# Peptides against a protein of PDB entry 8BZL: the designs that were tried, part 80

Target 1, 228 residues: chain A of PDB entry 8BZL
Amino acid sequence: SYDRAITVFSPDGHLFQVEYAQEAVKKGSTAVGVRGRDIVVLGVEKKSVAKLQDERTVRKICALDDNVCMAFAGLTADARIVINRARVECQSHRLTVEDPVTVEYITRYIASLKQRYTQSNGRRPFGISALIVGFDFDGTPRLYQTDPSGTYHAWKANAIGRGAKSVREFLEKNYTDEAIETDDLTIKLVIKALLEVVQSGGKNIELAVMRRDQSLKILNPEEIEKYV
Target 2, 242 residues: chain B of PDB entry 8BZL
Amino acid sequence: SRRYDSRTTIFSPEGRLYQVEYAMEAIGHAGTCLGILANDGVLLAAERRNIHKLLDEVFFSEKIYKLNEDMACSVAGITSDANVLTNELRLIAQRYLLQYQEPIPCEQLVTALCDIKQAYTQFGGKRPFGVSLLYIGWDKHYGFQLYQSDPSGNYGGWKATCIGNNSAAAVSMLKQDYKEGEMTLKSALALAIKVLNKTMDVSKLSAEKVEIATLTRENGKTVIRVLKQKEVEQLIKKHEEE

## One batch from the design tools (peptide; aimed at target 1 G28, target 2 N154)

Design b1_p22_1_s4 (made by RFdiffusion4, then SolubleMPNN; from b1_p22_1, 11 letters changed)
Fold by OpenDDE base, seed 3:
Structure b1_p22_1_s4 (fold): chain B 228 residues (1-228), chain C 242 residues (1-242), chain A 22 residues (1-22)
Amino acid sequence: as target 1 above (228 residues)
Amino acid sequence: as target 2 above (242 residues)
Amino acid sequence: ETYEEIREEIAKKLTEERAKAA
């Protein structure tokens, strides 16, 4: 059966391994990204951390560079490979071009990496979608999404993972210019969007904020509760 | 060319990597390994299944491996796979030491192996490693550490955890009895014996069936010690008296 | 059910759902 092969076309033109990798993403914890005016916000559903697990080792939001952050849904080990390669590319770009990457550039790099794993013999697709946020050198906030196929698009707001449909429906209804008028309102929008799928309030949310000319800030639970 | 493609770990229609899940299932039948983090040290306790009288006593431990001066691991799963991975860990640690003139940070060593494990789930002609590992270590960044990794290449830091046979029951008991911030190495050793006594499929816990290693800091140096059989006997005896 | 049977059933359902959504 074509679905048992490495990524090949079915008779009806489907890449089943890519589609099945998308199903792996749908099993992942929900992640949301929102672009504000002068802020980008990533939120992720915290799975109930096992009582004896170190929360430090369970991060779904990571910096790729000083100006770029990524959240993902799907296979954590696959995500680590993508993150590591993206970080190397960000540093390489700084050395070769003497400027940080644009958010689009690093997104395209990640997308190209994913695409190669859909076409290379003896490789399966990455079982991850990613939300990539940050600022370009001109101070423009950006949000991109990538999927297992290696497609990428720019977004105002988007969600990935198990709750993505409900979160997207919420964002489609509630993402307005008024809802993102301030940094605080943008943060509130992300929290409200995640609360559509996350039980027990702010304790089960990981939230990261990047403002113009500022480093990534991960909010603590107390800071998140102020927005609930 | 085509023969390598048929053995690649691929996604199921529902987005599962069944070869990874089956490797994890195989580990569930392996001997129990425990890890417990204390304030003053970290320990591994492992079930010894191969008690062959003809084994040369020179074997330091069947399931606990020293990786470098600051780290050790225990393994649950396929022994041959474990040997390959433990050798790779030693190589990675040594390469880092040569390159940077300092010991590899614990999490970096764990991550480096996890990237290899992940690659065996993604690249053609390879099966997942049928091995889960517990890692104990010390570094200057985070002090005493305990990690767990699985065949997928996922890992996490833990205060206490278990892999192998009856791991779910062991983790439940650890959650009940582990006192955060108050755990001494002595109390951790007692807890390890308590959990193993309840989770090992043995009528009576014996020192010959248990390997225990401790990692401590003495005079600014890491000390990795495998407990002698007599020391394990004393721990078991103490538990039986309580 | 064998893994193969489950896999075929899921594959069939996915193809049918896609055919209905198209």
Scores: peptide ipSAE 0.014, ipTM 0.594, DockQ to the pose 0.024
OpenDDE base, seeds 1, 2, 4, 5: peptide ipSAE 0.007, 0.000, 0.006, 0.000; ipTM 0.593, 0.482, 0.496, 0.581; seeds 2, 4 fail the geometry check

Design b1_p22_2 (made by RFdiffusion4; failed a check: the pose's geometry)
Pose (drawn by RFdiffusion4):
Structure b1_p22_2 (pose): chain A 225 residues (1-47, 50-199, 201-228), chain B 238 residues (1-200, 205-242), chain P 22 residues (1-22); non-standard residues A62 YCM
Amino acid sequence: SYDRAITVFSPDGHLFQVEYAQEAVKKGSTAVGVRGRDIVVLGVEKKAKLQDERTVRKICALDDNVCMAFAGLTADARIVINRARVECQSHRLTVEDPVTVEYITRYIASLKQRYTQSNGRRPFGISALIVGFDFDGTPRLYQTDPSGTYHAWKANAIGRGAKSVREFLEKNYTDEAIETDDLTIKLVIKALLEVVQGGKNIELAVMRRDQSLKILNPEEIEKYV
Amino acid sequence: SRRYDSRTTIFSPEGRLYQVEYAMEAIGHAGTCLGILANDGVLLAAERRNIHKLLDEVFFSEKIYKLNEDMACSVAGITSDANVLTNELRLIAQRYLLQYQEPIPCEQLVTALCDIKQAYTQFGGKRPFGVSLLYIGWDKHYGFQLYQSDPSGNYGGWKATCIGNNSAAAVSMLKQDYKEGEMTLKSALALAIKVLNKTMLSAEKVEIATLTRENGKTVIRVLKQKEVEQLIKKHEEE
Amino acid sequence: DENTEVLEKLPKPHHEYTEMYE
């Protein structure tokens, strides 16, 4: 089979294929995640008439207690999501517990890291925001990128214009903003309205403590706008 | 040998996949192919690129392929690649029926093939398939459905879409004329002739298939030349 | 980098396929 080393070091210690994978992420639609007190919220920018909205969604459930949003190559994302879904079931089988948000994040990150050091393969061209709750009810938000690095965040953005949205969230992520569920959803819509020039072209989802993923209707989103 | 390897599965500096983009260029030079969803069925309209006089026409169709009892598809791009992929679609549909004893839902069949196409872009060092497909079908979950896939493995559901030559012009005509939720098969047939009229008119140059439900059973039929010639006459009056 | 050298020898595609990302 094909064994060409695709990801290699360059002078100065750069891994060019990983950096190029990061560029693919920037071409992706904006995704925003905010961790609230008892709620986590994900929002994504949408690119059209005659298209079925149900089929092209950027927010996916990995397990009953874990879901994710992504930016970048949509085909690469489907592969990573299905790999994570299979791992969530393997964990329930072996440990008899649902996966922690950290566990599945670590798994997705290590999968991405393997694709930066394996022969015959290019890196995954996606970043992911992963949200959910732990056994003790603690809300979580993690980010993964193509290098396999992962971190926890109070709030974050990925994809096109993520730097601008991140700077908005730094100034606006306060206790007042995450005091209630309505204000937590509002902060995500405001963060997206910063780069979407829009309001009717946004998808949003909410996850509450042990209540599973709820995707908001267009009519419910129009009320906030 | 590193020297002769064209490295078909790597990123460009901008995060682009060049072989995928070149494959899409090949599809844009293929015969026009469009699909329209209606309340009582789904249709595929395709430009025949085999319009030579000395051709025999031995099959019921040239560009429209039955995948299983409830599904059909049409292709744009490299014909040989399309043969490999359509054979694989039939195998996936049969594997699902064997396992679950029920027909494969349409989206599950599209996702399964797209995973194969996505793998060719990430590993193996091979050129990708130069094929875009339109899928039409019916399942107990979502009823009548239309899907499109492209060489990278991306797919989406559509009420109407077009692939191949002059598809951008065709999508424009569909946005203007498609009445969302009010389309019947008869009106969708009229719109298909209208769209093919601009982007390409003779019955020998077009191929039309319809998918409908009759007595709880799916019917996939290629329209005879007589029915197509009558549809072309009905439009010229407009 | 050999990967970069190979890409530089190739013409860039006429159109960027943004649907891969969006």

Design b1_p22_2_s1 (made by RFdiffusion4, then SolubleMPNN; from b1_p22_2, 10 letters changed; failed a check: the pose's geometry)
Amino acid sequence: DENLEVLASRPKPKKVYDSIYE

Design b1_p22_2_s2 (made by RFdiffusion4, then SolubleMPNN; from b1_p22_2, 12 letters changed; failed a check: the pose's geometry)
Amino acid sequence: SDNLAVLASRPKPAKEYEGMYL

Design b1_p22_2_s3 (made by RFdiffusion4, then SolubleMPNN; from b1_p22_2, 9 letters changed; failed a check: the pose's geometry)
Amino acid sequence: SDNEEVLASRPKPAKEYTSMYE

Design b1_p22_2_s4 (made by RFdiffusion4, then SolubleMPNN; from b1_p22_2, 10 letters changed; failed a check: the pose's geometry)
Amino acid sequence: SDNLEVLESRPKPKKEYDSMYL

Design b1_p22_3 (made by RFdiffusion4)
Pose (drawn by RFdiffusion4):
Structure b1_p22_3 (pose): chain A 225 residues (1-47, 50-199, 201-228), chain B 238 residues (1-200, 205-242), chain P 22 residues (1-22); non-standard residues A62 YCM
Amino acid sequence: SYDRAITVFSPDGHLFQVEYAQEAVKKGSTAVGVRGRDIVVLGVEKKAKLQDERTVRKICALDDNVCMAFAGLTADARIVINRARVECQSHRLTVEDPVTVEYITRYIASLKQRYTQSNGRRPFGISALIVGFDFDGTPRLYQTDPSGTYHAWKANAIGRGAKSVREFLEKNYTDEAIETDDLTIKLVIKALLEVVQGGKNIELAVMRRDQSLKILNPEEIEKYV
Amino acid sequence: SRRYDSRTTIFSPEGRLYQVEYAMEAIGHAGTCLGILANDGVLLAAERRNIHKLLDEVFFSEKIYKLNEDMACSVAGITSDANVLTNELRLIAQRYLLQYQEPIPCEQLVTALCDIKQAYTQFGGKRPFGVSLLYIGWDKHYGFQLYQSDPSGNYGGWKATCIGNNSAAAVSMLKQDYKEGEMTLKSALALAIKVLNKTMLSAEKVEIATLTRENGKTVIRVLKQKEVEQLIKKHEEE
Amino acid sequence: LDEAFEAATPEESEEAVEWWYS
């Protein structure tokens, strides 16, 4: 089989294929995640008439208690999502507990890291925001990128214009903003309206303590706008 | 040998996949192919690129392929690659029926093939398939459906779409004329002739298939030349 | 379908078509 080293070091210690994978992420639609007190919210920018909205979604459930949003190559994302879904079931089988948000994040990150050091393969061209709750009810938000690095965040953005949205969230992520569920959803819509020039072209989802993923209707989003 | 390896599965500096993009260029030079969803069925309209006089026409169709009892598809791009992929679609549909004893839902069949296409872009060092497919079908979950896939493995559901030559012009005509939720098969047939009239008119130059439900059973039929010649006459009056 | 992909220039497009159908 094909064994060519695709990801290699360059002078100065750069891994060019990873950096190029990060460029693919910037070409992706904006995704925003905010961790609230008892709620986590994900929002994504949408790119069209005659298209079935159900089939092209950027927010996916990995397990009953974990879901994710992504930016970058949509085909690479389907592969990573299905790999994570299989791992969530393997964990329930072996430990008899649902996966922690951290566990599945570590798994997705290590899968991505393996694709930066394996022969015959290019890196995954996606970043992911992963949200959910732990056994003790603690809300979580993690980010993964193509290098395999992962971190926890109070709030974050990935994809096109992520730097601008991040700077908005830095100034606006306060206790007042995450005091209630309605204000937590509102902060995500405001963060997206910063780069979407829009309001009717946004998808949004909410996850509450042990209540599973709820995707909001267009009519419910119009009320906030 | 590293010297002769064209490295078909790497990123460009901008995060682009050049072989995928070049494959999509090949599809843009293929025969026009479009699909339209209606309340009582789904249809595929295709430009025949085999319009030579000395051709025999031994099959019931040239560009439209039956995948299982409830599904059919059409292709744009490299014909040989399309043969490989359509044979694989039939195998996936039969593997699902064997396992679950029920037909494969349409989206599950598209996802399964797209995973194969995505793998060719990430590892193996091979050129990708130069094929875009339109899928039409019916399942107990979502009823009548239309899907499109491209060489990278991306797919989407559509009420109407077009692939191949002059597809951008065709998508424009569909946005203007397609009445969302009010289309019948008869009107969708009229719109298909209208669209092919601009982007290309003769019955020998087109191929039309319809998918409908009759007595709880799916019917996939290629329209005879007589029915197509009558549809062409009915439009010229407009 | 995906924003990450772009069309080739005319010259590149011609070369790519020729290559694919060769």

Design b1_p22_3_s1 (made by RFdiffusion4, then SolubleMPNN; from b1_p22_3, 13 letters changed; failed a check: too like the target's own chain)
Amino acid sequence: LDPVYSPLSAEEAEKAVAEWYA

Design b1_p22_3_s2 (made by RFdiffusion4, then SolubleMPNN; from b1_p22_3, 11 letters changed)
Fold by OpenDDE base, seed 1:
Structure b1_p22_3_s2 (fold): chain B 228 residues (1-228), chain C 242 residues (1-242), chain A 22 residues (1-22)
Amino acid sequence: as target 1 above (228 residues)
Amino acid sequence: as target 2 above (242 residues)
Amino acid sequence: LDEVFSPLSEEEREKAVKEWFS
């Protein structure tokens, strides 16, 4: 059976393990990313942290570098591997090139890593999609999405995970130049988009913002509620 | 789909890793292990199942392993897999100490092992480890800590948690009785006995069937202590009197 | 390692899945 083999094509040209990895992503909590004018925003559906779980260890949004952050949907352990490698690459780039990575560069690195795991004998694909946001050195905000296949594209706005379809439909209707005219409006857009799939309002949303020349900021629940 | 049940490191059409899921069965059949974080310490309590009178080695602990001077773990699952993983933890911790001349941070040790576990789910020719671990530790960064890891390579920090047989019921009880910010080690020990008494399928909880280890700080040093049987008996007696 | 884990029930598998995914 072609679908039991790692990294092989079906007669119809399908990489079943990649497709199945994409199905794994759909089981993940929803993440949304939006590029504003001078801001990038990531939002993630906060699964009810089990009582007694340390919230510190349940973060779905992480910094890759000072100018880049990432949200993911899918297998958490797989994501950790990707994040760690990306962080190492960001630091290596700073040491060797003496400049921070561009968002595109680190996205391409992650994409290449994922692609190699789709082609290497004895390896399965990563069961994650990622939204990668940040600022290039010139101050340009960027949003990229990667999938288990190692493909990547630049987006104005996108979503991944269980509720991605509904969130994308919302974004397609509501993403306008007016809707992202200010930082606050951009944040509001992300929250509204997540609320399409999140039942318990602002308490079940993790939100991160990165403004031009500023570090990643995780909003607290009270700050999120102000936008609801 | 059953056709994926016997395959390692592949996704099902539904995006599931069945071998990782099946590894959880091995853990579910293991004796109960719980961990509780307190303000002044952290503890592990584990069910001891192998009480054989002819065991020559008075194993001070069957299921609780000292990893270094600042960390210990308890295991649920396949014993042979557990032995391999606990050995790796010790090696990782020792290598870090040699390299950096300081103890490895707790979360970093947990993560290092979890990356190994994850690799056994992603690289062909390997099966997942049939083991979950609870980690207790102290470091200068976060103080007392409790972590749980599973066969997938996922981990999380906890105030209280449980793995192994009847873990869901144990976790439910912990959620009900754990008082955030007010948990002393003494209260944690009492809670551990309470939970084990209800989750272990025994008519009467006995000290011979329970292992408890505490991790505390004394004079700026971490102290890991396995409770003596007499101490456990006193805890059980106190619980029965309440 | 050619060893394979025994199959879980569907219910047990579904519980495990909830713990895996973000």
Scores: peptide ipSAE 0.009, ipTM 0.579, DockQ to the pose 0.096
OpenDDE base, seeds 2, 3, 4, 5: peptide ipSAE 0.013, 0.010, 0.011, 0.007; ipTM 0.452, 0.590, 0.577, 0.568; seeds 2, 3, 4 fail the geometry check

Design b1_p22_3_s3 (made by RFdiffusion4, then SolubleMPNN; from b1_p22_3, 12 letters changed)
Fold by OpenDDE base, seed 2:
Structure b1_p22_3_s3 (fold): chain B 228 residues (1-228), chain C 242 residues (1-242), chain A 22 residues (1-22)
Amino acid sequence: as target 1 above (228 residues)
Amino acid sequence: as target 2 above (242 residues)
Amino acid sequence: LDPVFEPLSEEEAAKAVKEWFS
């Protein structure tokens, strides 16, 4: 049967392993990304950190470079491989081109990596979608989304994971120029969007912000509560 | 479904990796391993199932392995897989030491192995390793540390955790009795015995069936010590008196 | 939970163990 094979086309043109990898993503914790005017914000649903687990090791938002960060939904171990490869590429680019990567460049790199794993014999697709945010060298804020197939698109706002549908519906209604007029409003928009699907309020949100010409800042719970 | 349990790890229609789940189930039948982080040290406690009189009792550890001077691990699962992974851990740690002239940070060693585990879940012709590991260590960055990794290549840092048989029940007990910030190595040892006594399917806990290792700092050096049988007997006796 | 770690049913678990060691 076609669904037992490594990623092959069905007679009706389906790549079942890619579709099934997308189902793995849908089971992942919800992540949301929003591009503001001079800020990019990532928020992730914190699954209740198991009592006795070190929160340091449960991070869902990772820096790829000084100007780029990523959130993901799906298989954590798969994500780690993608993150490591992306980090190496970011450093390589700095060494060879003497400039940081554009957000589009590193997104395309990740997308190409994912796509290769859908065509290569003896490999399964990555079970992750990613939201990649950052600033280009010219100071333009960017948000991209990738899926297991290796597709990617630029977004103003998007969501991935279990609650993605509800969060996207919220963003479609509430993402306006007024809603992103300030950095604080942009952060509030992300938090409100996540609260559509997160049961325990602000304590179960991981939030990261990157402002123009600034490094990634992960907000502590107290900082998040100020926006709730 | 038998359809998705092939040797090549693939996604089910529901987005599950059945070979990884099956590996985790296999680990559930392995002997119990506990890890507990204390203020003044970290410990591993493991069920010893292979008790043979012909085994050299001197320095024999079935489930606890020294990785380097600052780290040890305990394994639950397939012995052959465990041997491969523990050897790889030692090699990674040694290569790092040679390259950087300092010990590998604990989390970096754990992550390096987890990337290997993950690869065995993604590449065709490979099966997941049927092994979970607990790691104990000390480094200058985070001090005493406890990590857990599974067949998927996921890992996490813990204050206390359990793998193998009855791990869920053990974790529940640890959650109840672990006192954050107040855990001494002495209290951690007592807690380990308490949990093992309840989770091991034995009428009476004996020192022959328990391996315990502690990792401490003495005079600015890491000391990894496997407790002697007599020491374990004393811990068991103390628990029975309480 | 990571999608990989959804617990199997008891029946699925028993089957999985048997098949994994066969």
Scores: peptide ipSAE 0.031, ipTM 0.573, DockQ to the pose 0.579
OpenDDE base, seeds 1, 3, 4, 5: peptide ipSAE 0.015, 0.015, 0.006, 0.017; ipTM 0.575, 0.569, 0.466, 0.578

Design b1_p22_3_s4 (made by RFdiffusion4, then SolubleMPNN; from b1_p22_3, 11 letters changed)
Fold by OpenDDE base, seed 3:
Structure b1_p22_3_s4 (fold): chain B 228 residues (1-228), chain C 242 residues (1-242), chain A 22 residues (1-22)
Amino acid sequence: as target 1 above (228 residues)
Amino acid sequence: as target 2 above (242 residues)
Amino acid sequence: LDPVLEPLSPEEAAKAVAAWYS
């Protein structure tokens, strides 16, 4: 059976291991990204931290560089591998090219990494999708998504994970130029989008914002509640 | 479904890694290991199952391993896999020390091993490690720390947790009795005994069947100490009197 | 049968597995 082998084509042209990796992503907590005018926002469904668990060790949003952040859905351990490689590449790029990566560049790097893991006979696909946001050196905000196949596209707004469909439907209806006119409105849009799938309100949302010429800021619960 | 369990770790149609799940099942059959974080220290308590009178060497610590001067771990799962991973932890810690002339931060050591575990879930010709670990440590960044890792390469920091046999019941008890912000090492030891007494598959808890290690700070140095059997006996006795 | 010594329920096992995902 082709679906039991390494990532190979089925008779019908399917890469089943890639498709199954996408199913793994759907089991992940929801993440949402929105590109505003001068802001990029990532929001993730914060799974209720188990009692006695240290919250600091549960992170779904991370910086790849000063100008790039990533949220993911799917296998946490797989994500860590991708994050580490992306961080190394960002630093390498700064060293060799003397400029920070563009958001597209690092997305393409991650996508290429994922793609290679779909083609090697000794590897399985990464069980993660990622939302990658940031600013290019010219100050342009960017949002990209990549999936286990290694595909990537630029978005105005998107979502990944178990609640992605509902969140995307919300964004399709509510993402307008007016809705992103200000930083605060953009943040509010992300929160509202996540609340479509998050039952316990603002306490179960992790939110990160990156403004032009500013570093990543993770909002505390009190700051999030101001937008709820 | 059993359909995808026979080969290299691959995704099932529903996006599950069955080999990783099966590795976790193997851990469920292992002896119980507890970790508890206190204000003044952190401890590991592990079930000692291999009490064979005929074992020539009384393994002073069958399940608790010193990793470096600032960290120790306990293991639940396949012994051979555990030995490989604990050796790797020591090597990683040593390499870091040599490279940076300072001890490796606790979380960084945990993460390094977790990346190895993850690799064994992704690369062909390899199976997941059938081992979960509890890590205790101290560093200048976060002070006393407790971590748990599993075969997937996932990890988390904890105030108290359990792996191995009856881990769910143990965690439930820990949730009930753990007093956040008020936990002393003394109270943590008592709690460990209480939980082990209920979760170990033994009629009566005995000191010979329990290994306990504490990690404390004394005069600005980390001290890792394995409790003597007499000390464990005293803890058990105290629990029985309460 | 000591209820504390009972094996993990399928639900508890599932929760543990679910923790592997984001």
Scores: peptide ipSAE 0.024, ipTM 0.575, DockQ to the pose 0.055
OpenDDE base, seeds 1, 2, 4, 5: peptide ipSAE 0.067, 0.000, 0.012, 0.007; ipTM 0.611, 0.462, 0.469, 0.461; seeds 1, 4 fail the geometry check

Design b1_p22_4 (made by RFdiffusion4)
Pose (drawn by RFdiffusion4):
Structure b1_p22_4 (pose): chain A 225 residues (1-47, 50-199, 201-228), chain B 238 residues (1-200, 205-242), chain P 22 residues (1-22); non-standard residues A62 YCM
Amino acid sequence: SYDRAITVFSPDGHLFQVEYAQEAVKKGSTAVGVRGRDIVVLGVEKKAKLQDERTVRKICALDDNVCMAFAGLTADARIVINRARVECQSHRLTVEDPVTVEYITRYIASLKQRYTQSNGRRPFGISALIVGFDFDGTPRLYQTDPSGTYHAWKANAIGRGAKSVREFLEKNYTDEAIETDDLTIKLVIKALLEVVQGGKNIELAVMRRDQSLKILNPEEIEKYV
Amino acid sequence: SRRYDSRTTIFSPEGRLYQVEYAMEAIGHAGTCLGILANDGVLLAAERRNIHKLLDEVFFSEKIYKLNEDMACSVAGITSDANVLTNELRLIAQRYLLQYQEPIPCEQLVTALCDIKQAYTQFGGKRPFGVSLLYIGWDKHYGFQLYQSDPSGNYGGWKATCIGNNSAAAVSMLKQDYKEGEMTLKSALALAIKVLNKTMLSAEKVEIATLTRENGKTVIRVLKQKEVEQLIKKHEEE
Amino acid sequence: SITDLRIESLFDGVVAGAESSS
């Protein structure tokens, strides 16, 4: 089989294929995640008439208690999502507990890192925001990128214009903003309206403590706008 | 040998996949192919690129392929690659029927093939398939459906779409004329002739298939030349 | 342009009409 080293070091210690994978992420639609007190919210920018909206979604459930949003190559994302879904079931089988948000994040990150050091393969061209709750009810938000690095965040953005949205969230992520569920959803819509020039072209989802993923209707989003 | 390896599965500096993009270029020079969803069925309209006089026409169709009892598809791009992929689609549909004893839902068949296409872009060092497919079908979950896939493995559901030559012009005509939720098969047939009239008119130059439900069973039929010649006459009056 | 539409298709999903000669 094909064994060519695709990801290699360059002078100065750069891994060019990873950096190029990060450029693919910037070409993706904006995704925003906010961790609230008892709620986590994901929002994504949408690119069209005659298209079935159900089939092209950027927010996916990995397990009953974990879901994710992504930016970058949509085909690479389907592969990573299905790999994570299989791992969530393997964990329930072996430990008899649902996966922690951290566990599945570590798994997705290590999968991405393997694709930066394996022969015959290019890196995954996606970043992911992963949200959910732990056994003790603690809300979580993690980010993964193509290098395999992962971190926890109070709030974050990925994809096109993520730097601008991140700077908005830094000034606006306060206790008042995450005091209630309605204000937590509102902060995500405001963060997206910063780069979407829009309001009717946004998808949004909410996850509450042990209540599973709920995707909001267009009519419910129009009320906030 | 590293010298002769064209490295078909790497990123460009901008995060682009050049082989995928070049494959999409090949599809843009293929025969026009479009699909339209309606309340009582789905249809595929395709430009025949085999319009030579000395051709025999031995099959019931040239560009439209039955995948299983409830599904058909059409292709744009490299014909040989399309043969490999359509054979694989039939195998996936039969593997699912063997396992679950029920027909494969349409989206599950599209996802399964797209995973194969995505793998060719990430590892193996091979050129990708130069094929875009339109899928039409019916399942107990979502009823009548239309899907499109491209060489990278991306897919989406559509009420109407077009692939191949002059597809941008065709998508424009569909946005203007397609009445969302009010289309019947007869009106969708009229719109298909109208679209192919601009982007290309003769019955020998076109191929039309319809998918409908009759007595709880799916019917996939290629329209005879007589029916197509009558549809062409009905439009010229407009 | 058609090139831009094809590039967009890699990231934001399939774009109708992106595979056109003109």

